# Ledger of designs, part 2: peptides against a protein of PDB entry 5LHZ

Target 1, 78 residues: chain A of PDB entry 5LHZ
Amino acid sequence: QLLKSVFVKNVGWATQLTSGAVWVQFNDGSQLVVQAGVSSISYTSPNGQTTRYGENEKLPDYIKQKLQCLSSILLMFS

## One batch from the design tools (peptide)

Design b1_p9_1_s1 (made by RFdiffusion4, then SolubleMPNN; from b1_p9_1 with M1L K4H)
Fold by OpenDDE base, seed 4:
Structure b1_p9_1_s1 (fold): chain B 78 residues (1-78), chain A 9 residues (1-9)
Amino acid sequence: as target 1 above (78 residues)
Amino acid sequence: LLSHVQSFL
């Protein structure tokens, strides 16, 4: 279930789930899901392909950019 | 959660 959704101008929507996860739906159609206590993140590309990345894994730059964006959002709302 | 996200960067 959804707890809270926030519209972020020029980014998309950020939603907190009852599971504790944060789900970001970016304007480009991609999605990112992160959750404390889970050692991987989930990225869904605009074409619907979902990939999980581990915390010790080298990330593509476009994933890093979206994580940095998410970090900024979390910083604003923490 | 913030620190968790940053651990991936």
Scores: peptide ipSAE 0.677, ipTM 0.928, DockQ to the pose 0.819
Fold by OpenDDE base, seed 5:
Structure b1_p9_1_s1 (fold): chain B 78 residues (1-78), chain A 9 residues (1-9)
Amino acid sequence: as target 1 above (78 residues)
Amino acid sequence: LLSHVQSFL
């Protein structure tokens, strides 16, 4: 279930789930899901392919950019 | 959660 959804200009939508996860739906059609205590993140590309990345993996630059954006969003939730 | 996200970077 959804707890709260916020629209972020020039980014997309960010939603906090009852599970504790945060789900970001970016304007480019990609999605990112992160949750404290889970050692991986879930990224869905615009074409619908979903990939999980671990904490110690070398991430593609576009994923890093999304995570940086998510960090900024989390500051907004505070 | 913020620190968790940053740990992936």
Scores: peptide ipSAE 0.677, ipTM 0.929, DockQ to the pose 0.855
Fold by OpenDDE base, seed 2:
Structure b1_p9_1_s1 (fold): chain B 78 residues (1-78), chain A 9 residues (1-9)
Amino acid sequence: as target 1 above (78 residues)
Amino acid sequence: LLSHVQSFL
């Protein structure tokens, strides 16, 4: 399912999946999965709890920070 | 995908 994984300094690993999704594994043990065409994102906390958030929801700041980080990564690769 | 991510912010 993995197409390519890239190491991101001070962040972790970002992986492009064959599904088209991008999977980020952060150094703190949390994970984020985003896929175009899907109206929600998936966040997994370090303790393994997974939560999905819709695009119309107000996000916790710590998740917004990680999305901003992902945005920067995607900008670098675009 | 970038614009999609940004739509959540």
Scores: peptide ipSAE 0.677, ipTM 0.928, DockQ to the pose 0.861
Fold by OpenDDE base, seed 1:
Structure b1_p9_1_s1 (fold): chain B 78 residues (1-78), chain A 9 residues (1-9)
Amino acid sequence: as target 1 above (78 residues)
Amino acid sequence: LLSHVQSFL
């Protein structure tokens, strides 16, 4: 279930789910899902491939950039 | 959740 969706200029849409997860749909067609209490993040590339990354895993730079973007969005929710 | 996201960076 969707709890709240926010349009973010030059980024895309950020949605809070009732599960506690935050789902970001980026303008480039990629997606990112993060949820507290879950030891992995989910990234979906524009081609639809989904990859999960652990918290101790070295992330590609493009993933880090999107996570930093998500961090900025979360600051707006606080 | 913010701290959780930051833990991946």
Scores: peptide ipSAE 0.677, ipTM 0.928, DockQ to the pose 0.816

Design b1_p9_1_s3 (made by RFdiffusion4, then SolubleMPNN; from b1_p9_1 with M1L S3D)
Fold by OpenDDE base, seed 1:
Parts: sequence; C-alpha cells; structure tokens
Structure b1_p9_1_s3 (fold): chain B 78 residues (1-78), chain A 9 residues (1-9)
Amino acid sequence: as target 1 above (78 residues)
Amino acid sequence: LLDKVQSFL
C-alpha cells in the first residue's frame, strides 16, 4: 500500500510504502527501492531488469548518483 | 532509511 507520494522536479516520483520502503520512479524509467529491515537495495533499469545490491559491494556510479538523490529526498522527509 | 542509504555510498 502507498502511504504518500511526492513529485520531485527533474527526478520523478518518490513514494513511501506501508511496508517501510521508499520507492523512487525516475524520469529515465529506472526505479530504486530501499526498505527498512532489508540489507539490500533494489534497482530496476529502464528495460525492466532488476538487480539487488548489498551494502558491502561496489556500486556502479549511476546507482550511486541515484542513491544520492534518494538521500536528498529522505532528508526532505525528516 | 537515511542511514541505510548512506551506508551504500
């Protein structure tokens, strides 16, 4: 279930889920999901491929950029 | 979640 969705200019939509996750739908068609209690993050590319990343692995730069964007969004929720 | 996200960076 969706708790709240916010439009982020030049980024896309960020949604808080009742599960404790935050779901970002980027304008480029990619998606990120970060969930409380889950040790990995989920990235879905524009072509629909989903990859999970653990916190101890090296991330592609494009993922890091999107995570930094998500970090900014989370700060706004604070 | 902020701490979690930052742990990936």
Scores: peptide ipSAE 0.675, ipTM 0.930, DockQ to the pose 0.886
Fold by OpenDDE base, seed 5:
Structure b1_p9_1_s3 (fold): chain B 78 residues (1-78), chain A 9 residues (1-9)
Amino acid sequence: as target 1 above (78 residues)
Amino acid sequence: LLDKVQSFL
């Protein structure tokens, strides 16, 4: 279930879930899900393909950019 | 979650 959802200008929507996850829906149609207690992150591309990445993996630059954005969003939630 | 996200960067 949804706990809190906020609109982020020039980014999209960021939602906290009761599961302990944060879900970001970007304006370009991509999505990120990061959850406490889970060692991987979930990225969904605009075409709907979902990929999980571990912490030790080399991430594409476009995903790193979105994670930087998510970092800023998390600071706003606190 | 902030520390987690930053660990991926």
Scores: peptide ipSAE 0.674, ipTM 0.929, DockQ to the pose 0.803
Fold by OpenDDE base, seed 4:
Structure b1_p9_1_s3 (fold): chain B 78 residues (1-78), chain A 9 residues (1-9)
Amino acid sequence: as target 1 above (78 residues)
Amino acid sequence: LLDKVQSFL
């Protein structure tokens, strides 16, 4: 279930879910899900492939860029 | 969630 969705110019949509997750749908068709109580993050590429990454795992630069964007969004709401 | 996200960076 969705709690709140916000439009972020030149980024996409960020949605808070009742599960405690934040779901970002980027303009390039990729998606990122971060959830409280879950030790991994979920990235879905534009072709629909989903990959989960652990906290101590080396991330591709394009994933780090998405996470930095998400961090900025979360800062605006804190 | 902010701390969680930043821990991945």
Scores: peptide ipSAE 0.674, ipTM 0.930, DockQ to the pose 0.845
Fold by OpenDDE base, seed 2:
Structure b1_p9_1_s3 (fold): chain B 78 residues (1-78), chain A 9 residues (1-9)
Amino acid sequence: as target 1 above (78 residues)
Amino acid sequence: LLDKVQSFL
């Protein structure tokens, strides 16, 4: 279930889920899901492939860029 | 969640 969705200019949509997760739908069709209490993040590519990454893993730069964007969004909401 | 996201960077 969705609690609240916000439009982010030049990025896409960010949604707070009732589960406590934050779901970002980027304009390029990719998605990120981050949730407290879960040690991994979920990235879905535009082709629909989903990959989970742990905190100790080396991330591709394109994912880091999206996480930086998400960080900025969360900072604005805090 | 902010700290969590930042820990991945």
Scores: peptide ipSAE 0.674, ipTM 0.930, DockQ to the pose 0.891

Design b1_p9_2 (made by RFdiffusion4)
Fold by OpenDDE base, seed 2:
Structure b1_p9_2 (fold): chain B 78 residues (1-78), chain A 9 residues (1-9)
Amino acid sequence: as target 1 above (78 residues)
Amino acid sequence: LRSKVQSFL
């Protein structure tokens, strides 16, 4: 279930879920999900491929950029 | 969640 969705200019949509997750749908078609209590993050590429990354993994720069963006977005929900 | 996100960076 959705708690709150916000439009982020030049980024996409960010949604807070009742599960404790935050779901970002980026304009480029990619998606990022970060959830409380889960040790990994979920990234879905524009082609629909979903990959989970652990905290200790070396992330591609494009994902790091999106995470930085997400970090800023999270301020909107706190 | 911000702390969690930062831990991945």
Scores: peptide ipSAE 0.666, ipTM 0.928, DockQ to the pose 0.828
Fold by OpenDDE base, seed 4:
Structure b1_p9_2 (fold): chain B 78 residues (1-78), chain A 9 residues (1-9)
Amino acid sequence: as target 1 above (78 residues)
Amino acid sequence: LRSKVQSFL
């Protein structure tokens, strides 16, 4: 279930879920899901491949960039 | 969640 969706110019859509997750759908077709109480994050590439990353794992730069973007989005939700 | 996200960076 969806709680709140916001359009982010030049980025895409960000949605808070009732589960405690935040789901970002980027304009490039990729997606990020960050869930409260879960030790990993989920990234889905434009081709539909989903990968989970742990907090001690080295992330690709393109993922880091999207996480920085997400951090800014989360500030708007507060 | 912001702190959580930052922990991945």
Scores: peptide ipSAE 0.664, ipTM 0.928, DockQ to the pose 0.850
Fold by OpenDDE base, seed 1:
Structure b1_p9_2 (fold): chain B 78 residues (1-78), chain A 9 residues (1-9)
Amino acid sequence: as target 1 above (78 residues)
Amino acid sequence: LRSKVQSFL
């Protein structure tokens, strides 16, 4: 269930879920989900493939860029 | 969640 959705210019939509997750739908069709109490993050590519990453894994640069963006979004939420 | 995100970077 959705708590709050915000439009982020040149990025997409960011939604806070009742689960404690934040879900970002990027303009390029990709998605990120970061959830409280879960040790991994979820990335979905534009073709629909979903990959989960642990906190000690080496991330692709394009994922890091999107996480930096998410960090900025989270700053706006709290 | 910000701290969590930072831990992945």
Scores: peptide ipSAE 0.666, ipTM 0.928, DockQ to the pose 0.814
Fold by OpenDDE base, seed 5:
Structure b1_p9_2 (fold): chain B 78 residues (1-78), chain A 9 residues (1-9)
Amino acid sequence: as target 1 above (78 residues)
Amino acid sequence: LRSKVQSFL
């Protein structure tokens, strides 16, 4: 269930879920889901492939960029 | 959540 969604200029949409997750839908068709209490993050590529990454894994630069963007978005929710 | 996100970077 959705709590609230916000439009982020030049990024896409960010949604807070009742589960405690934040879901970002990027303009390039990719998605990120970060959930409180879960040790991994979920990334969905534009082609629909979903991959979960652990905290100790080496992330591709394009995912790191999106996480940095997400960090900025989270400031908008507080 | 911000702290969690930062830990992945």
Scores: peptide ipSAE 0.666, ipTM 0.928, DockQ to the pose 0.921

Design b1_p9_2_s1 (made by RFdiffusion4, then SolubleMPNN; from b1_p9_2, 3 letters changed)
Fold by OpenDDE base, seed 3:
Structure b1_p9_2_s1 (fold): chain B 78 residues (1-78), chain A 9 residues (1-9)
Amino acid sequence: as target 1 above (78 residues)
Amino acid sequence: LLDKVKSFL
């Protein structure tokens, strides 16, 4: 279930889920899901491929950039 | 979740 969604200019949509997750749908068609109580993050590329990354993994730069963006979004949710 | 996200960076 969706709790609330916010439109972020030049980024996309960020949604809080009742599951404790935050779901970001980026303008480029990619997606990030960060879930409370889960040790990994989920990235879905524009082509629909989903990959989970652990906390100790080296992340591709394009994912790090989106996580930095997500960090800024989470700051505005707090 | 903020601290979690930061831990991935």
Scores: peptide ipSAE 0.677, ipTM 0.929, DockQ to the pose 0.858
Fold by OpenDDE base, seed 1:
Structure b1_p9_2_s1 (fold): chain B 78 residues (1-78), chain A 9 residues (1-9)
Amino acid sequence: as target 1 above (78 residues)
Amino acid sequence: LLDKVKSFL
């Protein structure tokens, strides 16, 4: 279930889920999901491929950029 | 979640 969705200019949509996750749908067609209580993050590329990353692994720069964007969004939720 | 996200950066 969706709790709240916010439009982020030049980024896309960010949605809080009742599960404790935050779901970001980027304008480029990619998606990020970060979930409370889950040790990995989920990235879905524009072609629909989903990859999970653990916190101890090296991330591609494009993922890090999107995570930095997400951190800014989370600050707005605070 | 902020701390979690930051742990990936």
Scores: peptide ipSAE 0.675, ipTM 0.929, DockQ to the pose 0.900
Fold by OpenDDE base, seed 5:
Structure b1_p9_2_s1 (fold): chain B 78 residues (1-78), chain A 9 residues (1-9)
Amino acid sequence: as target 1 above (78 residues)
Amino acid sequence: LLDKVKSFL
């Protein structure tokens, strides 16, 4: 279930879930899900393909950019 | 979660 959802200008929507996850829906149609207690992150591309990445993996630059954005969003939640 | 996200960067 949804706990809190906020609109982020020039980014999209960020939602805190009761599961302990944060879900970001970007304006370009991509999505990120990061959850406490889970060692991987979930990225969904605009075409709907979902991929999980571990911490030890080399990430594409476009995903790193979105993680940087998510970092800023998390600061807003606190 | 912030520390988790930063660990991926």
Scores: peptide ipSAE 0.678, ipTM 0.930, DockQ to the pose 0.826
Fold by OpenDDE base, seed 4:
Structure b1_p9_2_s1 (fold): chain B 78 residues (1-78), chain A 9 residues (1-9)
Amino acid sequence: as target 1 above (78 residues)
Amino acid sequence: LLDKVKSFL
């Protein structure tokens, strides 16, 4: 279930879910899900492939860029 | 969640 969705110019949509997750839908068609109580993050590429990454796992640079963007979004809501 | 995200960076 969705709690709140916000439009972020030149980024996409960020949605808070009742599960405690934040779901970002980027303009390039990719998606990122980060959830409280879950030790991994979920990235979905534009072609629909989903990959989960652990905290100590080396991330591709394009994923780090998305996370940096998400960090900025979360900072605005704190 | 902010701290969680930052821990991945």
Scores: peptide ipSAE 0.679, ipTM 0.930, DockQ to the pose 0.872

Design b1_p9_2_s3 (made by RFdiffusion4, then SolubleMPNN; from b1_p9_2 with R2L)
Fold by OpenDDE base, seed 4:
Structure b1_p9_2_s3 (fold): chain B 78 residues (1-78), chain A 9 residues (1-9)
Amino acid sequence: as target 1 above (78 residues)
Amino acid sequence: LLSKVQSFL
């Protein structure tokens, strides 16, 4: 279930889930899901392909950029 | 959650 959703200008929507996850739907159609208690992050590309990445795994730069954006959003929530 | 995200960067 959804707790709350926040519109972020020039980014998209960020939603906090009851599961403890944060779900970001970017304007380009991609998505990120980061969840407490889960050792991986989930990235869905605009074409609908989903990939999970571990903490020690090297991430593509475009995903790092989106994670940086997510970090900024989380700072706003704190 | 913030620290977790930052650990991926």
Scores: peptide ipSAE 0.675, ipTM 0.929, DockQ to the pose 0.877
Fold by OpenDDE base, seed 2:
Structure b1_p9_2_s3 (fold): chain B 78 residues (1-78), chain A 9 residues (1-9)
Amino acid sequence: as target 1 above (78 residues)
Amino acid sequence: LLSKVQSFL
């Protein structure tokens, strides 16, 4: 269930879910989901492949860049 | 969630 969606210029859409998750839909067709109480994050590539990453894993740079963007978005939501 | 995301960076 969607709680609130915000358009982010040059990024895409960020949505708060009633589950406590934040879902970002990037302009390139990729997606990130972070969920309260879950130790991993979910990344979906433009081709629809979904990968979950743990906190201890080394992330690809393109994922880090999207997480940095998400961090900025979360600062706005707080 | 902010601290969680930052912990991945």
Scores: peptide ipSAE 0.674, ipTM 0.929, DockQ to the pose 0.856
Fold by OpenDDE base, seed 1:
Structure b1_p9_2_s3 (fold): chain B 78 residues (1-78), chain A 9 residues (1-9)
Amino acid sequence: as target 1 above (78 residues)
Amino acid sequence: LLSKVQSFL
């Protein structure tokens, strides 16, 4: 269930879920899900492939860029 | 969640 969705210019939509997750739908068609209590993050590429990454993994730069964007969004929720 | 996201960076 959705709690709140915010439009982020030049990024896409960020949604808070009742599960404690934040779901970002990027303009490029990719998606990112980060959830409290879950040790991994979920990235879905524009082609629909979903990959989970653990905290100790080396992330691709394009994932880091999206996480940095998500960090900025989360700061606005503070 | 912020601290979690930052831990991945």
Scores: peptide ipSAE 0.676, ipTM 0.929, DockQ to the pose 0.872
Fold by OpenDDE base, seed 3:
Structure b1_p9_2_s3 (fold): chain B 78 residues (1-78), chain A 9 residues (1-9)
Amino acid sequence: as target 1 above (78 residues)
Amino acid sequence: LLSKVQSFL
């Protein structure tokens, strides 16, 4: 269930979920989900492929860029 | 969640 969605110019939509997750739907069709209490993050590419990454993994640069964007969004939520 | 996200970077 959705708690709150915010439109982020030139980025997409960021949604807080009742599950404790934040879900970002990027304009390029990719998605990120970061969930409280879960040690991994979920990235879905525009082609629909979903990959989970652990904190100890080296991330592709394109995902790091999305996470940096997400960090900025989370600062706004605080 | 911010701290969590930043730990991935």
Scores: peptide ipSAE 0.676, ipTM 0.930, DockQ to the pose 0.857

Design b1_p9_2_s4 (made by RFdiffusion4, then SolubleMPNN; from b1_p9_2 with R2L S3D)
Fold by OpenDDE base, seed 1:
Parts: sequence; C-alpha cells; structure tokens
Structure b1_p9_2_s4 (fold): chain B 78 residues (1-78), chain A 9 residues (1-9)
Amino acid sequence: as target 1 above (78 residues)
Amino acid sequence: LLDKVQSFL
C-alpha cells in the first residue's frame, strides 16, 4: 500500500510504502527501492531488469548518483 | 532509511 507520494522536479516520483520502503520512479524509467529491515537495495533499469545490491559491494556510479538523490529526498522527509 | 542509504555510498 502507498502511504504518500511526492513529485520531485527533474527526478520523478518518490513514494513511501506501508511496508517501510521508499520507492523512487525516475524520469529515465529506472526505479530504486530501499526498505527498512532489508540489507539490500533494489534497482530496476529502464528495460525492466532488476538487480539487488548489498551494502558491502561496489556500486556502479549511476546507482550511486541515484542513491544520492534518494538521500536528498529522505532528508526532505525528516 | 537515511542511514541505510548512506551506508551504500
């Protein structure tokens, strides 16, 4: 279930889920999901491929950029 | 979640 969705200019939509996750739908068609209690993050590319990343692995730069964007969004929720 | 996200960076 969706708790709240916010439009982020030049980024896309960020949604808080009742599960404790935050779901970002980027304008480029990619998606990120970060969930409380889950040790990995989920990235879905524009072509629909989903990859999970653990916190101890090296991330592609494009993922890091999107995570930094998500970090900014989370700060706004604070 | 902020701490979690930052742990990936």
Scores: peptide ipSAE 0.675, ipTM 0.930, DockQ to the pose 0.904
Fold by OpenDDE base, seed 2:
Structure b1_p9_2_s4 (fold): chain B 78 residues (1-78), chain A 9 residues (1-9)
Amino acid sequence: as target 1 above (78 residues)
Amino acid sequence: LLDKVQSFL
């Protein structure tokens, strides 16, 4: 279930889920899901492939860029 | 969640 969705200019949509997760739908069709209490993040590519990454893993730069964007969004909401 | 996201960077 969705609690609240916000439009982010030049990025896409960010949604707070009732589960406590934050779901970002980027304009390029990719998605990120981050949730407290879960040690991994979920990235879905535009082709629909989903990959989970742990905190100790080396991330591709394109994912880091999206996480930086998400960080900025969360900072604005805090 | 902010700290969590930042820990991945």
Scores: peptide ipSAE 0.674, ipTM 0.930, DockQ to the pose 0.912
Fold by OpenDDE base, seed 5:
Structure b1_p9_2_s4 (fold): chain B 78 residues (1-78), chain A 9 residues (1-9)
Amino acid sequence: as target 1 above (78 residues)
Amino acid sequence: LLDKVQSFL
């Protein structure tokens, strides 16, 4: 279930879930899900393909950019 | 979650 959802200008929507996850829906149609207690992150591309990445993996630059954005969003939630 | 996200960067 949804706990809190906020609109982020020039980014999209960021939602906290009761599961302990944060879900970001970007304006370009991509999505990120990061959850406490889970060692991987979930990225969904605009075409709907979902990929999980571990912490030790080399991430594409476009995903790193979105994670930087998510970092800023998390600071706003606190 | 902030520390987690930053660990991926």
Scores: peptide ipSAE 0.674, ipTM 0.929, DockQ to the pose 0.830
Fold by OpenDDE base, seed 4:
Structure b1_p9_2_s4 (fold): chain B 78 residues (1-78), chain A 9 residues (1-9)
Amino acid sequence: as target 1 above (78 residues)
Amino acid sequence: LLDKVQSFL
């Protein structure tokens, strides 16, 4: 279930879910899900492939860029 | 969630 969705110019949509997750749908068709109580993050590429990454795992630069964007969004709401 | 996200960076 969705709690709140916000439009972020030149980024996409960020949605808070009742599960405690934040779901970002980027303009390039990729998606990122971060959830409280879950030790991994979920990235879905534009072709629909989903990959989960652990906290101590080396991330591709394009994933780090998405996470930095998400961090900025979360800062605006804190 | 902010701390969680930043821990991945």
Scores: peptide ipSAE 0.674, ipTM 0.930, DockQ to the pose 0.871

## One batch from the design tools (peptide)

Design b1_p10_1 (made by RFdiffusion4)
Fold by OpenDDE base, seed 4:
Structure b1_p10_1 (fold): chain B 78 residues (1-78), chain A 10 residues (1-10)
Amino acid sequence: as target 1 above (78 residues)
Amino acid sequence: SKLQSFINAS
């Protein structure tokens, strides 16, 4: 369930869920779901494939870039 | 936060 959605210029949309998670829908069609207190993130590629990564896993560079962007987005919710 | 730590470690 959705709480609030914000448009992020040159990035996409970021939505805060009632679960506490933040769901980012990027312009390239990819998606990222993160939640404080959860030691994993969920990435969905433009083709719809979803992969969950743990905090100790090596992330692909393209996901690292999106996470860096996410850090700025999270400031909008805090 | 744990989330920020996750991001920083990534």
Scores: peptide ipSAE 0.282, ipTM 0.816, DockQ to the pose 0.400
Fold by OpenDDE base, seed 3:
Structure b1_p10_1 (fold): chain B 78 residues (1-78), chain A 10 residues (1-10)
Amino acid sequence: as target 1 above (78 residues)
Amino acid sequence: SKLQSFINAS
């Protein structure tokens, strides 16, 4: 369930979930779900494929870029 | 935060 959604110009939408997770829907159709206390993130590509990544594994550059964007978003929610 | 640490380590 959704708590709060904010529009982020040139990025997409960021939503806080009742679970404590933050869900970002990017303009390119991809999605990220991150949650404090969980040692993995969920990325969904524009084609709908979902992959979970652990905190110690190498991430594709396109995901790293989105995580840096997410870092700024998280600061707004803190 | 722990989440921020995850992002920084990625």
Scores: peptide ipSAE 0.282, ipTM 0.814, DockQ to the pose 0.394
Fold by OpenDDE base, seed 5:
Parts: structure tokens; sequence; C-alpha cells
Structure b1_p10_1 (fold): chain B 78 residues (1-78), chain A 10 residues (1-10)
């Protein structure tokens, strides 16, 4: 279930779930789901493919960029 | 937080 959704200019929408996870829907059609205490993140590409990445994995640059954006988003929910 | 560390290390 959803707790709170916020519009993020030039990014998309960020939603906090009742699970504690944060779900970001980017304007390019990609999505990220992250949660503190979980050692992996979920990325869904615009074509709908979902991949989980662990904290020690080398990430594609396009995902790294989104994670930096996510850092700013998380401050909005703090 | 652990999540912030994940982001920073990426």
Amino acid sequence: as target 1 above (78 residues)
Amino acid sequence: SKLQSFINAS
C-alpha cells in the first residue's frame, strides 16, 4: 500500500510504501524500489525488465545517476 | 544509513 506520493520536478514521482520502501517512477519510464536495511535495489527498465542489484555489484552508469537522484529524494521523506 | 551507504558506494 501507498503512504505518500510526491512529485519531483524533472524526475517523476516518488512514493513511500507501507513496507518502508521508496518507489521512484522516472519520466523515462524506468523505476527504482529501494529500502533501508535491504542490501539490494530493484530496477525496472523502460521495457519492463526488472533486475535486482546487490550493493557490491558494478552498476551501469544510468542506474548510478538515478541513485544519486534518489539520494536527494530520500531527504524529502526524512 | 545502510541505504545511503549503498548509494554512496555505487
Scores: peptide ipSAE 0.282, ipTM 0.816, DockQ to the pose 0.416
Fold by OpenDDE base, seed 2:
Structure b1_p10_1 (fold): chain B 78 residues (1-78), chain A 10 residues (1-10)
Amino acid sequence: as target 1 above (78 residues)
Amino acid sequence: SKLQSFINAS
């Protein structure tokens, strides 16, 4: 279930789920799901491929950039 | 937060 969805200019939509996860739908068609207490993130590329990354795993730069954006979004839900 | 730490460590 969804708790709150906010439009983020030049980024996309960010939705807080009842599970505690935050789901970001980026304008480029990619998606990111993160949740406090979970040691992995879920990234879905524009082609629909979903990959989970662990906290100690080297991330592609494009994902790192999205995570930095996400950090600002998370503050809006805190 | 743990999540922020995750992001910072990435």
Scores: peptide ipSAE 0.284, ipTM 0.816, DockQ to the pose 0.437

Design b1_p10_1_s1 (made by RFdiffusion4, then SolubleMPNN; from b1_p10_1, 3 letters changed)
Fold by OpenDDE base, seed 5:
Structure b1_p10_1_s1 (fold): chain B 78 residues (1-78), chain A 10 residues (1-10)
Amino acid sequence: as target 1 above (78 residues)
Amino acid sequence: SKLDRFINAE
């Protein structure tokens, strides 16, 4: 379930889920689901392919770039 | 953790 959604300029929409996870819907059509205390992230590409990444594997640069704005987004839900 | 390091301020 959804708790709250916020618009993030030049990024997209970020939604806090009741689970504690944050779901980001980017302007390019990709999506990211992250949660503090969880050692994996879920990325969905614009074509709809979803991949889970663990903390010990190498992430593609395009995913790293999207993660770099996440701390600012998370503060919007604090 | 490694994951935490990727979650940082823009």
Scores: peptide ipSAE 0.208, ipTM 0.774, DockQ to the pose 0.234
Fold by OpenDDE base, seed 1:
Structure b1_p10_1_s1 (fold): chain B 78 residues (1-78), chain A 10 residues (1-10)
Amino acid sequence: as target 1 above (78 residues)
Amino acid sequence: SKLDRFINAE
C-alpha cells in the first residue's frame, strides 16, 4: 500500500500510496487523501470524521489552508 | 488537472 513516506517540517508526514494517491497526516491529527485524476478529496478531522469534497464544493478555510502546501508536497514525489 | 483545482499555490 505504501510506496514512500516523507517528513514535512511543520506539516506532518506525506505518503505516496500504490494507488497513486498522496496521504498527508498532519501534526494536528487531521488527514488528507488526494489523487490526480480524481475529482474529490478526502479529509479526516482529528476526531476521526471523514468527509469527501467534490471539485466544485465550498471548502472550509482550515482545509484550504492544508491544501496550500500540497503543491510542495507533490514535488517530493515527482 | 482535477487535483490542481484543489491545490493552492504557496
Scores: peptide ipSAE 0.226, ipTM 0.782, DockQ to the pose 0.252
Fold by OpenDDE base, seed 3:
Structure b1_p10_1_s1 (fold): chain B 78 residues (1-78), chain A 10 residues (1-10)
Amino acid sequence: as target 1 above (78 residues)
Amino acid sequence: SKLDRFINAE
């Protein structure tokens, strides 16, 4: 369930879920789902493939780049 | 955590 959605210029849309997770839908068609206190993230590529990554594994650069804007996004929901 | 370090301000 959705709580709040915000438009993020040059990024996409970010939605806070009732679960506590934040769902980011990027302009390139990819998606990220992250949640504070959870040691994994969910990434969906533009082709629709979803992969879950743990905190101890190496993340692809394209995912690291997406994560770099999350701090600002999370602040919007604080 | 490692994930926290990748979540940075723009």
Scores: peptide ipSAE 0.211, ipTM 0.776, DockQ to the pose 0.232
Fold by OpenDDE base, seed 4:
Structure b1_p10_1_s1 (fold): chain B 78 residues (1-78), chain A 10 residues (1-10)
Amino acid sequence: as target 1 above (78 residues)
Amino acid sequence: SKLDRFINAE
């Protein structure tokens, strides 16, 4: 279930889920689902392919870039 | 963790 959605300029939309996860829908059509305390993230590419990454895996640069804005996004839900 | 560092990197 969705709790709250906020528009993030030059990023897209971020939604806090009742699970505690944050779902980011980026302007390029990709998506990230992350949750504090969970050691994995879910990335969905614009073509709909979903990949789950663990904390010890090498992340593609484009995913690292998307993760960098999450700290400020999380503050919007606190 | 590595993941936490990326989430909090900004």
Scores: peptide ipSAE 0.208, ipTM 0.779, DockQ to the pose 0.234

